# Designs tried in a protein design run: peptides against a protein of PDB entry 4PAS. Part 10

Target 1, 39 residues: chain A of PDB entry 4PAS
Amino acid sequence: SVNQASTSRLEGLQSENHRLRMKITELDKDLEEVTMQLQ
Target 2, 39 residues: chain A of PDB entry 4PAS as posed
Amino acid sequence: SVNQASTSRLEGLQSENHHLRMKITELDKDLEEVTMQLQ

## One batch from the design tools (peptide; aimed at target 1 Q14 E16 I24)

Design b1_p16_2_s1 (made by RFdiffusion4, then SolubleMPNN; from b1_p16_2, 11 letters changed)
Fold by OpenDDE base, seed 1:
Structure b1_p16_2_s1 (fold): chain B 39 residues (1-39), chain A 16 residues (1-16)
Amino acid sequence: as target 1 above (39 residues)
Amino acid sequence: SFQLLQELNRLLDEKL
């Protein structure tokens, strides 16, 4: 149904949003570590 | 950093 396709798409976008947020947090930590090592 | 910006841009491009 249209509703099932919409919910499955939303779930896919939510899971990917979570993945991207986790990756941003990881890269931010890596940047902080590199910045600290350069000080 | 430049590397972080490049990775963020890559991730954005994958979503567009």
Scores: peptide ipSAE 0.050, ipTM 0.594, DockQ to the pose 0.041
OpenDDE base, seeds 2, 3, 4, 5: peptide ipSAE 0.048, 0.037, 0.049, 0.047; ipTM 0.584, 0.502, 0.588, 0.584

Design b1_p16_2_s2 (made by RFdiffusion4, then SolubleMPNN; from b1_p16_2, 10 letters changed)
Fold by OpenDDE base, seed 3:
Structure b1_p16_2_s2 (fold): chain B 39 residues (1-39), chain A 16 residues (1-16)
Amino acid sequence: as target 1 above (39 residues)
Amino acid sequence: SFGLLSELNRLLDELL
């Protein structure tokens, strides 16, 4: 149904949002470590 | 941290 397709799309976007937030947090940490090594 | 997640959230709040 249209509602099932919309729900599945939203769940996919929410899972991708979470994945991207975790990745950006990891990159923030890695950037900090590199910055500290260059000081 | 450089606050990249906070900046991302700020940008999203401005877009939505």
Scores: peptide ipSAE 0.197, ipTM 0.709, DockQ to the pose 0.070
OpenDDE base, seeds 1, 2, 4, 5: peptide ipSAE 0.192, 0.192, 0.194, 0.193; ipTM 0.704, 0.704, 0.706, 0.708

Design b1_p16_2_s3 (made by RFdiffusion4, then SolubleMPNN; from b1_p16_2, 11 letters changed)
Fold by OpenDDE base, seed 1:
Structure b1_p16_2_s3 (fold): chain B 39 residues (1-39), chain A 16 residues (1-16)
Amino acid sequence: as target 1 above (39 residues)
Amino acid sequence: SFGLLLEENLKLDKEL
């Protein structure tokens, strides 16, 4: 149904949002480590 | 860091 398709899309977007948050957090940590090494 | 931005993003995600 249209509602099922909308729900599945939202769940997919929420999953991708979570994945992107984790990736950003990892990159932020890597940047902090590099910054610390350059000081 | 992006900590506060990520916290806000997480909050918005929970509201959906």
Scores: peptide ipSAE 0.083, ipTM 0.633, DockQ to the pose 0.168
OpenDDE base, seeds 2, 3, 4, 5: peptide ipSAE 0.078, 0.083, 0.082, 0.082; ipTM 0.625, 0.634, 0.631, 0.630

Design b1_p16_2_s4 (made by RFdiffusion4, then SolubleMPNN; from b1_p16_2, 11 letters changed)
Fold by OpenDDE base, seed 1:
Structure b1_p16_2_s4 (fold): chain B 39 residues (1-39), chain A 16 residues (1-16)
Amino acid sequence: as target 1 above (39 residues)
Amino acid sequence: SFQQLLEQNQLLDKQL
């Protein structure tokens, strides 16, 4: 149904959104480490 | 701040 397709699409977008937030947090830590090493 | 945007993004995600 249209509702099932919409739900599955939302779940996919939510999972990718979560993955991207986690990757951003990782990159922020990596950047902090690089910044500290350059000081 | 960018951190505040991430927190807002998390909140919105939980509301869906």
Scores: peptide ipSAE 0.286, ipTM 0.780, DockQ to the pose 0.167
OpenDDE base, seeds 2, 3, 4, 5: peptide ipSAE 0.285, 0.278, 0.281, 0.283; ipTM 0.780, 0.777, 0.778, 0.779

Design b1_p16_3 (made by RFdiffusion4)
Pose (drawn by RFdiffusion4):
Structure b1_p16_3 (pose): chain A 39 residues (1-39), chain P 16 residues (1-16)
Amino acid sequence: as target 2 above (39 residues)
Amino acid sequence: LEEVEEELEENNEEIE
């Protein structure tokens, strides 16, 4: 069952990866919008 | 942003 645990770990990390990439997309938007506000 | 990019790097290493 350590094999199944490893598979679940990878799937969880992939889910986390997507969450982080979505957050970077949002932050890039924030960087642009604040930069436009400041300039 | 930097903190989130660091966490993403660490997560990519764990995936590898």

Design b1_p16_3_s1 (made by RFdiffusion4, then SolubleMPNN; from b1_p16_3, 9 letters changed)
Fold by OpenDDE base, seed 5:
Structure b1_p16_3_s1 (fold): chain B 39 residues (1-39), chain A 16 residues (1-16)
Amino acid sequence: as target 1 above (39 residues)
Amino acid sequence: MEEVRKKLEEVEKQIK
């Protein structure tokens, strides 16, 4: 149904949003470590 | 310096 397709799309976008937030947190930590070693 | 270089390469791999 149109509702099932909309729900599956929302769940996919929520999962991708979570993955991207985890990747940002990892990059922020690695950037902090690089910055601390350059000071 | 080598440790900083390795960490920068790890960050560059993650950005792709």
Scores: peptide ipSAE 0.023, ipTM 0.435, DockQ to the pose 0.046
OpenDDE base, seeds 1, 2, 3, 4: peptide ipSAE 0.022, 0.021, 0.022, 0.022; ipTM 0.455, 0.439, 0.430, 0.447

Design b1_p16_3_s2 (made by RFdiffusion4, then SolubleMPNN; from b1_p16_3, 8 letters changed)
Fold by OpenDDE base, seed 1:
Structure b1_p16_3_s2 (fold): chain B 39 residues (1-39), chain A 16 residues (1-16)
Amino acid sequence: as target 1 above (39 residues)
Amino acid sequence: MEEVRKKLEETLEKIK
C-alpha cells in the first residue's frame, strides 16, 4: 500500500539519520583529540 | 607529530 511504502521510506531515512548523527559525534571526538594533541 | 598525522588520516578516511 501507499502507507507501507511511506512507512518503509521513513524508517530508512530515520536509520540513515541516526547513522549520520553517530558519525558526526565520532568525528567531533576525533577532531577534539587532534586539537588537544596540537596544543 | 606522527601520532597527529595518523589521527588526521584516520579522520579523513572516516569522512569519505
Scores: peptide ipSAE 0.070, ipTM 0.692, DockQ to the pose 0.046
OpenDDE base, seeds 2, 3, 4, 5: peptide ipSAE 0.068, 0.068, 0.069, 0.055; ipTM 0.693, 0.692, 0.694, 0.668

Design b1_p16_3_s3 (made by RFdiffusion4, then SolubleMPNN; from b1_p16_3, 9 letters changed)
Fold by OpenDDE base, seed 4:
Structure b1_p16_3_s3 (fold): chain B 39 residues (1-39), chain A 16 residues (1-16)
Amino acid sequence: as target 1 above (39 residues)
Amino acid sequence: LQEVLEKLKETEKLIS
């Protein structure tokens, strides 16, 4: 149904959003580590 | 340091 398609799409977008947020957090930590090593 | 730089490259590829 249209509702099932919409909910599945939303869940997909939410999962991808979470994935991207986790990768951004990982990048921030890696940048912090690089910064510390350059000091 | 080199390992961190490689991880940054890998992560950048994954989010692009």
Scores: peptide ipSAE 0.064, ipTM 0.621, DockQ to the pose 0.070
OpenDDE base, seeds 1, 2, 3, 5: peptide ipSAE 0.063, 0.064, 0.063, 0.062; ipTM 0.616, 0.622, 0.618, 0.619

Design b1_p16_3_s4 (made by RFdiffusion4, then SolubleMPNN; from b1_p16_3, 7 letters changed)
Fold by OpenDDE base, seed 2:
Formats: C-alpha cells, structure tokens, sequence
Structure b1_p16_3_s4 (fold): chain B 39 residues (1-39), chain A 16 residues (1-16)
C-alpha cells in the first residue's frame, strides 16, 4: 500500500540519519584528539 | 596526527 511504502521509506531515512549521526560523533572525537595534540 | 588525518578522511568518504 502507499502507507507501507511511505513507512518503509521513513524507516530507511531514520536508519541513514542514525548512521550519519554516529559518523558525526566519530568525527567530533577525532577532531578533539587533534585539538588535544595541538595544545 | 597522521592516524587522525587518515581516520577523518575515511569517515568523510563514508558520509558521502
């Protein structure tokens, strides 16, 4: 149904959003390590 | 520093 296709698309976007947030957190940690090494 | 630059570059490619 149109509702099932919309739900599956939303779930895909939610999983990708979660993946990207985890990557941002990894980058923030790596930038913190660089900052500590430059102090 | 080189390890961190490698990790940053790897993570950037995975976001794209």
Amino acid sequence: as target 1 above (39 residues)
Amino acid sequence: LEEVRRRLKETEKEIE
Scores: peptide ipSAE 0.079, ipTM 0.657, DockQ to the pose 0.067
OpenDDE base, seeds 1, 3, 4, 5: peptide ipSAE 0.075, 0.072, 0.074, 0.068; ipTM 0.650, 0.645, 0.649, 0.644

Design b1_p16_4 (made by RFdiffusion4)
Pose (drawn by RFdiffusion4):
Structure b1_p16_4 (pose): chain A 39 residues (1-39), chain P 16 residues (1-16)
Amino acid sequence: as target 2 above (39 residues)
Amino acid sequence: ELEENEEEIEEAEEEL
């Protein structure tokens, strides 16, 4: 059952990766919008 | 955080 645990771990890390990449997308939008506001 | 997560994914793939 440690094999299934490893598979679940990978899937969970993939979900976390997507969450982080979505946050980056948001932050890049924020960086642009604040930069436009400041300039 | 993303870099660490990518390293963890690589380690999990190697283990599998």

Design b1_p16_4_s1 (made by RFdiffusion4, then SolubleMPNN; from b1_p16_4, 7 letters changed)
Fold by OpenDDE base, seed 1:
Structure b1_p16_4_s1 (fold): chain B 39 residues (1-39), chain A 16 residues (1-16)
Amino acid sequence: as target 1 above (39 residues)
Amino acid sequence: ELKATEERIKQAREEL
């Protein structure tokens, strides 16, 4: 169904968006660690 | 370790 394909695509985009947000949070923590190590 | 943190940052950027 076209509706099932649209819902599965949205779920894929939502899961990828969550993954990318988690990676941004990891990068922010890693930059904080680098900042602390250089002080 | 600074080097280990730098490598983790690099890998995370490749995954974006």
Scores: peptide ipSAE 0.050, ipTM 0.622, DockQ to the pose 0.035
OpenDDE base, seeds 2, 3, 4, 5: peptide ipSAE 0.048, 0.048, 0.049, 0.050; ipTM 0.617, 0.617, 0.619, 0.622

Design b1_p16_4_s2 (made by RFdiffusion4, then SolubleMPNN; from b1_p16_4, 6 letters changed)
Fold by OpenDDE base, seed 4:
Structure b1_p16_4_s2 (fold): chain B 39 residues (1-39), chain A 16 residues (1-16)
Amino acid sequence: as target 1 above (39 residues)
Amino acid sequence: ELEATEKKIEEAKKEL
């Protein structure tokens, strides 16, 4: 069904958006650590 | 619309 394909596509986008948000959080932590090391 | 959001996510992946 077109609706099933659209739902699976949206779920894929949601899972990837979550992965990218987790990676941003990791990079923010790494930047905080580097900032602390330079102080 | 979904294709445009997929493209934005794929571009964001290259910067991370």
Scores: peptide ipSAE 0.049, ipTM 0.619, DockQ to the pose 0.101
OpenDDE base, seeds 1, 2, 3, 5: peptide ipSAE 0.042, 0.043, 0.043, 0.049; ipTM 0.516, 0.521, 0.525, 0.617

Design b1_p16_4_s3 (made by RFdiffusion4, then SolubleMPNN; from b1_p16_4, 7 letters changed)
Fold by OpenDDE base, seed 4:
Structure b1_p16_4_s3 (fold): chain B 39 residues (1-39), chain A 16 residues (1-16)
Amino acid sequence: as target 1 above (39 residues)
Amino acid sequence: ELEATEKKIKEAKEKL
C-alpha cells in the first residue's frame, strides 16, 4: 500500500540519518585527536 | 600517530 511504501521510506531515511550521525561523531573524535596531537 | 589519524579521517570522509 501507499502507507507501507511511506513507512519503508521513513525507516530507510531514519537508518541513513543514524549512520550519518555516527560518522559525524567518529569524525569529530578524530578531529579532536588531531587537535590534541598538534598541541 | 598523526599520519594514521589523517588517513582514518580521509577513509571516513570517503564512506560518508
Scores: peptide ipSAE 0.037, ipTM 0.556, DockQ to the pose 0.032
OpenDDE base, seeds 1, 2, 3, 5: peptide ipSAE 0.034, 0.034, 0.036, 0.035; ipTM 0.544, 0.546, 0.552, 0.547

Design b1_p16_4_s4 (made by RFdiffusion4, then SolubleMPNN; from b1_p16_4, 5 letters changed)
Fold by OpenDDE base, seed 1:
Structure b1_p16_4_s4 (fold): chain B 39 residues (1-39), chain A 16 residues (1-16)
Amino acid sequence: as target 1 above (39 residues)
Amino acid sequence: ELEETEKKIEEAKKEL
């Protein structure tokens, strides 16, 4: 079904968006650690 | 369009 294909694509985008947000949070912590080491 | 959104996410994945 076209509707099932569209829902599966949206679920893929939602899962990938979550992965990217988790990676941003990791990089923010890594940047904070580097900033603290340079102070 | 879902394809344009998929492309933007794939571009953002290359910067992370």
Scores: peptide ipSAE 0.049, ipTM 0.616, DockQ to the pose 0.102
OpenDDE base, seeds 2, 3, 4, 5: peptide ipSAE 0.043, 0.043, 0.047, 0.043; ipTM 0.512, 0.511, 0.618, 0.510

Design b1_p16_5 (made by RFdiffusion4)
Pose (drawn by RFdiffusion4):
Structure b1_p16_5 (pose): chain A 39 residues (1-39), chain P 16 residues (1-16)
Amino acid sequence: as target 2 above (39 residues)
Amino acid sequence: EVLEELEENNEKIEEL
């Protein structure tokens, strides 16, 4: 069952990776919008 | 900070 645990771990890390990448997309939007507001 | 967390997460995926 440690094999199934490893598979679940990878899937969970993939879900986390997507969450982080969606946050970066948001932050890049924030960087642009604040940069435009400042300039 | 989010980019560092993403790097760490990618390293964990590579180890698996």

Design b1_p16_5_s1 (made by RFdiffusion4, then SolubleMPNN; from b1_p16_5, 9 letters changed)
Fold by OpenDDE base, seed 4:
Structure b1_p16_5_s1 (fold): chain B 39 residues (1-39), chain A 16 residues (1-16)
Amino acid sequence: as target 1 above (39 residues)
Amino acid sequence: SVRERLAEVEKQIAEL
């Protein structure tokens, strides 16, 4: 159904949102480590 | 970028 397709799309986007947020947290940590090494 | 892709995904979530 249209509702099932919308739900599956939302679940896919929520999973991608989570992945992207985790990647930002990783990159922010890597930047902190680089900043600490340059001081 | 990762942040630009995040903003686009969040926009697509808000449109559903």
Scores: peptide ipSAE 0.638, ipTM 0.904, DockQ to the pose 0.965
OpenDDE base, seeds 1, 2, 3, 5: peptide ipSAE 0.636, 0.634, 0.635, 0.635; ipTM 0.903, 0.903, 0.903, 0.903

Design b1_p16_5_s2 (made by RFdiffusion4, then SolubleMPNN; from b1_p16_5, 9 letters changed)
Fold by OpenDDE base, seed 4:
Order: sequence, then C-alpha cells, then structure tokens
Structure b1_p16_5_s2 (fold): chain B 39 residues (1-39), chain A 16 residues (1-16)
Amino acid sequence: as target 1 above (39 residues)
Amino acid sequence: SVLERLQKVEEEIKKL
C-alpha cells in the first residue's frame, strides 16, 4: 500500500539519519584527537 | 562539535 511504502521510506531515512549522526560523532572525535596531537 | 551545532540548529527549527 501507499502507507506501507511511505512508512518503509521513513524508517530508511531515520536509519540513515542515525548512521550519519554516528559518523559525525566519530569524525568529531578523530578531529579532536588530531588537534590534541598538533598542540 | 559539528554534531552539537547540528542538534542546536534542529532544536531551533522545531521552535519555528
């Protein structure tokens, strides 16, 4: 149904949003570590 | 943090 397709798309976007947030957090940590090593 | 800045922007958008 249109509702099932919309729900599945929303769940996919929510999963991707979560993945992107986790990757940003990892990159922020890696940047902090590199910044500390350059000081 | 870039994530903290993103979270702040998302909270500001929810208040509009």
Scores: peptide ipSAE 0.047, ipTM 0.538, DockQ to the pose 0.182
OpenDDE base, seeds 1, 2, 3, 5: peptide ipSAE 0.040, 0.049, 0.041, 0.047; ipTM 0.514, 0.552, 0.521, 0.538; seed 2 fails the geometry check

Design b1_p16_5_s3 (made by RFdiffusion4, then SolubleMPNN; from b1_p16_5, 9 letters changed)
Fold by OpenDDE base, seed 5:
Order: C-alpha cells, then structure tokens, then sequence
Structure b1_p16_5_s3 (fold): chain B 39 residues (1-39), chain A 16 residues (1-16)
C-alpha cells in the first residue's frame, strides 16, 4: 500500500510537471508573437 | 526564447 501511494503520487507530479512545461511553452510563444508585433 | 535557453541548460546538465 505505501509503495502504491508513493507511485501514484509520483505519477501525479510527473503529469502536472508535463502540463506546466506545456503551459510555459505556450506562454513563451505568445510572448514572442506579442514582441514581434510591437517591433 | 527563454524556454529554448532553459532546454539547452537542461541538456548540458544531463551531459555532466
């Protein structure tokens, strides 16, 4: 049970880390587009 | 971009 709880928590943190990296990538692209439009 | 610089640093760290 302890191993299963630790594994499920790690999988949850890995999925959230991936989601956050994807959101940072989106925001970086949006910022680059806005920067290009202001030049 | 900031993200591409971060990715480059992460890949350099993996090579150490």
Amino acid sequence: as target 1 above (39 residues)
Amino acid sequence: SVLERLKKVEEEIKKL
Scores: peptide ipSAE 0.041, ipTM 0.496, DockQ to the pose 0.084
OpenDDE base, seeds 1, 2, 3, 4: peptide ipSAE 0.039, 0.040, 0.040, 0.041; ipTM 0.481, 0.491, 0.500, 0.495

Design b1_p16_5_s4 (made by RFdiffusion4, then SolubleMPNN; from b1_p16_5, 10 letters changed)
Fold by OpenDDE base, seed 1:
Structure b1_p16_5_s4 (fold): chain B 39 residues (1-39), chain A 16 residues (1-16)
Amino acid sequence: as target 1 above (39 residues)
Amino acid sequence: EVRERLAQTEAEIAAL
């Protein structure tokens, strides 16, 4: 159904959005660690 | 780029 296709697309986008946010958090932590090592 | 892709996914979510 059209509703099922829209729901599956939303769930896919929400999962990708979460993955990208987690990747930003990882990169921010890696940057903090590098910054701490340079002090 | 990660932030550009994040913004794109947020825009696509808001358009549903």
Scores: peptide ipSAE 0.611, ipTM 0.897, DockQ to the pose 0.950
OpenDDE base, seeds 2, 3, 4, 5: peptide ipSAE 0.611, 0.611, 0.611, 0.611; ipTM 0.897, 0.897, 0.897, 0.897

Design b1_p16_6_s1 (made by RFdiffusion4, then SolubleMPNN; failed a check: too like the target's own chain; its pose is not in this set)
Amino acid sequence: ENQQLREKIAELEKQL

Design b1_p16_6_s2 (made by RFdiffusion4, then SolubleMPNN; failed a check: too like the target's own chain; its pose is not in this set)
Amino acid sequence: ENEELRKKIKELEEQL

Design b1_p16_6_s3 (made by RFdiffusion4, then SolubleMPNN; its pose is not in this set)
Fold by OpenDDE base, seed 4:
Structure b1_p16_6_s3 (fold): chain B 39 residues (1-39), chain A 16 residues (1-16)
Amino acid sequence: as target 1 above (39 residues)
Amino acid sequence: ENKKLREEIKKLEEKL
């Protein structure tokens, strides 16, 4: 149904949003470590 | 921490 397709799309976008947020947090940590090594 | 480091980097860039 249109509702099932919309729900599955939302769940896919939510999982990808979570994955991207975790990757941003990892990169922010890596940048902090590099910045501390350059000081 | 990251906010403090960003402000410190910005101050260093202003001196270059």
Scores: peptide ipSAE 0.026, ipTM 0.393, DockQ to the pose 0.058
OpenDDE base, seeds 1, 2, 3, 5: peptide ipSAE 0.023, 0.024, 0.024, 0.022; ipTM 0.422, 0.427, 0.424, 0.413

Design b1_p16_6_s4 (made by RFdiffusion4, then SolubleMPNN; failed a check: too like the target's own chain; its pose is not in this set)
Amino acid sequence: ENQQLRQKIQELEQQL

Design b1_p16_7 (made by RFdiffusion4)
Pose (drawn by RFdiffusion4):
Structure b1_p16_7 (pose): chain A 39 residues (1-39), chain P 16 residues (1-16)
Amino acid sequence: as target 2 above (39 residues)
Amino acid sequence: VLEELEENNEEIEELE
C-alpha cells in the first residue's frame, strides 16, 4: 500500500502545483494593475 | 509563491 500512497502523493502535489500556478496568474494581474495605478 | 512552486516541482520530478 505504500505504492498507492506514492500515487496519491503525486496527484496531491499536482493539485497543489495548479493552485500555486493559478495564484501566480492572479499576482501577475495584480502587479500590472498596481503598476498602471502608480504610473 | 514562486519558491513554493519550485519546491513542489522538484518533489514532483523526484516522484516521477

Design b1_p16_7_s1 (made by RFdiffusion4, then SolubleMPNN; from b1_p16_7, 8 letters changed)
Fold by OpenDDE base, seed 4:
Structure b1_p16_7_s1 (fold): chain B 39 residues (1-39), chain A 16 residues (1-16)
Amino acid sequence: as target 1 above (39 residues)
Amino acid sequence: VLEQLQKTEKEIQELQ
């Protein structure tokens, strides 16, 4: 149904959003490590 | 990454 397709799309987008947020957190950590090495 | 996140957040808001 249209509702099932929209729900599955939303769940996929929520999972991708979480993955992208985790990647930002990883990059923030890597930036902190580089910043500490340059001090 | 940030542009991809913003796109995903917009698409989530359009489906809610």
Scores: peptide ipSAE 0.565, ipTM 0.891, DockQ to the pose 0.939
OpenDDE base, seeds 1, 2, 3, 5: peptide ipSAE 0.563, 0.565, 0.563, 0.565; ipTM 0.891, 0.891, 0.891, 0.891

Design b1_p16_7_s2 (made by RFdiffusion4, then SolubleMPNN; from b1_p16_7, 9 letters changed)
Fold by OpenDDE base, seed 2:
Structure b1_p16_7_s2 (fold): chain B 39 residues (1-39), chain A 16 residues (1-16)
Amino acid sequence: as target 1 above (39 residues)
Amino acid sequence: VQERLQRVEEEIQRLQ
């Protein structure tokens, strides 16, 4: 149904948003660690 | 180098 397609699209966007937020947090930590190693 | 890393960290924080 149109509602099932909309729900599956929202769940896909929510999972991708979560993945991207986790990747941003990983990169932020990696940059902090590199900054500390350069001190 | 540190100032360049800090600018990237500040950009990452704006994307969270």
Scores: peptide ipSAE 0.053, ipTM 0.613, DockQ to the pose 0.058
OpenDDE base, seeds 1, 3, 4, 5: peptide ipSAE 0.050, 0.047, 0.046, 0.050; ipTM 0.613, 0.618, 0.617, 0.620

Design b1_p16_7_s3 (made by RFdiffusion4, then SolubleMPNN; from b1_p16_7, 9 letters changed)
Fold by OpenDDE base, seed 1:
Structure b1_p16_7_s3 (fold): chain B 39 residues (1-39), chain A 16 residues (1-16)
Amino acid sequence: as target 1 above (39 residues)
Amino acid sequence: VRERLKKVEEEIKKLQ
């Protein structure tokens, strides 16, 4: 149904949003390490 | 530094 397709799309976007947030947190730590190594 | 920076740049490139 249109509702099932919309729900599956939302779940996919939520999963991708979570993946991206976790990746931002990893990159922030990697940038902090680079910053500490430049001091 | 340089190799760590390259790792971060490659991870940014995978995110885009």
Scores: peptide ipSAE 0.058, ipTM 0.660, DockQ to the pose 0.047
OpenDDE base, seeds 2, 3, 4, 5: peptide ipSAE 0.056, 0.057, 0.057, 0.056; ipTM 0.654, 0.657, 0.659, 0.654; seed 5 fails the geometry check

Design b1_p16_7_s4 (made by RFdiffusion4, then SolubleMPNN; from b1_p16_7, 9 letters changed)
Fold by OpenDDE base, seed 5:
Structure b1_p16_7_s4 (fold): chain B 39 residues (1-39), chain A 16 residues (1-16)
Amino acid sequence: as target 1 above (39 residues)
Amino acid sequence: VEERLKKVEEEIAKLQ
């Protein structure tokens, strides 16, 4: 159904949003480490 | 809803 397709797309977006948030957290840590090395 | 989902998909795809 249209509702099932929209639900599956939303779940995909939620999973991708979670992946991107985890990647941002990793990049923030890497930037902190680089910042500490330049101090 | 579907057009809004499409826009969010297109925005997320630019961040990959």
Scores: peptide ipSAE 0.108, ipTM 0.716, DockQ to the pose 0.083
OpenDDE base, seeds 1, 2, 3, 4: peptide ipSAE 0.094, 0.044, 0.096, 0.098; ipTM 0.696, 0.589, 0.700, 0.701

Design b1_p16_8_s1 (made by RFdiffusion4, then SolubleMPNN; its pose is not in this set)
Fold by OpenDDE base, seed 2:
Structure b1_p16_8_s1 (fold): chain B 39 residues (1-39), chain A 16 residues (1-16)
Amino acid sequence: as target 1 above (39 residues)
Amino acid sequence: VQERLNEVEKQIQELK
């Protein structure tokens, strides 16, 4: 159904959004570490 | 420091 396809797409986008947010958090930590090493 | 910078730059490119 249209609703099932829309739900599956939303779930995929939600999982990808979560993955990207985790990567951003990791990169922010790595940038902080590099910044500390430059001080 | 430069090695860590290069690692972070690589990770940024992988995110895009």
Scores: peptide ipSAE 0.035, ipTM 0.524, DockQ to the pose 0.044
OpenDDE base, seeds 1, 3, 4, 5: peptide ipSAE 0.032, 0.032, 0.031, 0.031; ipTM 0.526, 0.521, 0.517, 0.523

Design b1_p16_8_s2 (made by RFdiffusion4, then SolubleMPNN; its pose is not in this set)
Fold by OpenDDE base, seed 4:
Structure b1_p16_8_s2 (fold): chain B 39 residues (1-39), chain A 16 residues (1-16)
Amino acid sequence: as target 1 above (39 residues)
Amino acid sequence: VLERLQQTEAEIQKLQ
């Protein structure tokens, strides 16, 4: 149904959004580590 | 990564 397709798309987007947020957090940590090594 | 995050957030808002 249209509702099932929309729900599956929403779940996929929420999973991708979470993955992207986790990647940003990882990059922020890596940037902090590089910043500490340059001080 | 940031542009794709903003795109996913905008698509999520359209589905809610």
Scores: peptide ipSAE 0.601, ipTM 0.901, DockQ to the pose 0.906
OpenDDE base, seeds 1, 2, 3, 5: peptide ipSAE 0.601, 0.600, 0.601, 0.601; ipTM 0.901, 0.901, 0.901, 0.901

Design b1_p16_8_s3 (made by RFdiffusion4, then SolubleMPNN; its pose is not in this set)
Fold by OpenDDE base, seed 5:
Structure b1_p16_8_s3 (fold): chain B 39 residues (1-39), chain A 16 residues (1-16)
Amino acid sequence: as target 1 above (39 residues)
Amino acid sequence: VEKRLQEVEKEIEELK
């Protein structure tokens, strides 16, 4: 149904949002480590 | 990454 398609799309986007937030956290940590090594 | 995050967050709010 249209509602099932919208729910599946929302769940996919929520999973992608979580993945993107985890990637930002990883990159922020890597940036901090590089910054400390350059000081 | 941040640009794609903003697009995903916008589409999430449009689907609620």
Scores: peptide ipSAE 0.388, ipTM 0.847, DockQ to the pose 0.948
OpenDDE base, seeds 1, 2, 3, 4: peptide ipSAE 0.378, 0.388, 0.384, 0.387; ipTM 0.845, 0.847, 0.846, 0.847

Design b1_p16_8_s4 (made by RFdiffusion4, then SolubleMPNN; its pose is not in this set)
Fold by OpenDDE base, seed 5:
Structure b1_p16_8_s4 (fold): chain B 39 residues (1-39), chain A 16 residues (1-16)
Amino acid sequence: as target 1 above (39 residues)
Amino acid sequence: TLERLKQVEEEIQKLQ
């Protein structure tokens, strides 16, 4: 149904959002480490 | 990464 397709898309986007936020947190940590090594 | 995150958040807001 249209509702099932919208729910499945929302769940997919929520999982991608979580993955992207985790990747940003990893990159922010790597940037902090590089910044500390250059000071 | 950041631009894709923004796009995903905008799509989530349209589905809620």
Scores: peptide ipSAE 0.478, ipTM 0.874, DockQ to the pose 0.973
OpenDDE base, seeds 1, 2, 3, 4: peptide ipSAE 0.478, 0.035, 0.476, 0.476; ipTM 0.874, 0.561, 0.874, 0.874

## One batch from the design tools (peptide; aimed at target 1 L27 T35 Q37)

Design b1_p17_1_s1 (made by RFdiffusion4, then SolubleMPNN; its pose is not in this set)
Fold by OpenDDE base, seed 5:
Structure b1_p17_1_s1 (fold): chain B 39 residues (1-39), chain A 17 residues (1-17)
Amino acid sequence: as target 1 above (39 residues)
Amino acid sequence: SLEEKIKELKKQKEELE
């Protein structure tokens, strides 16, 4: 149904958003670690 | 180098945001 397609699309976007946020957090941690080593 | 690693990580972060 149209509603099922919309919910599945939203769930896909939510999961991708979560994945991207986690990756940003990881990169920020790595940046901090490298910055501390550089100082 | 550490400087190149910082640049790489910043680029990757900007691509994701």
Scores: peptide ipSAE 0.034, ipTM 0.495, DockQ to the pose 0.943
OpenDDE base, seeds 1, 2, 3, 4: peptide ipSAE 0.033, 0.033, 0.033, 0.032; ipTM 0.489, 0.489, 0.488, 0.490

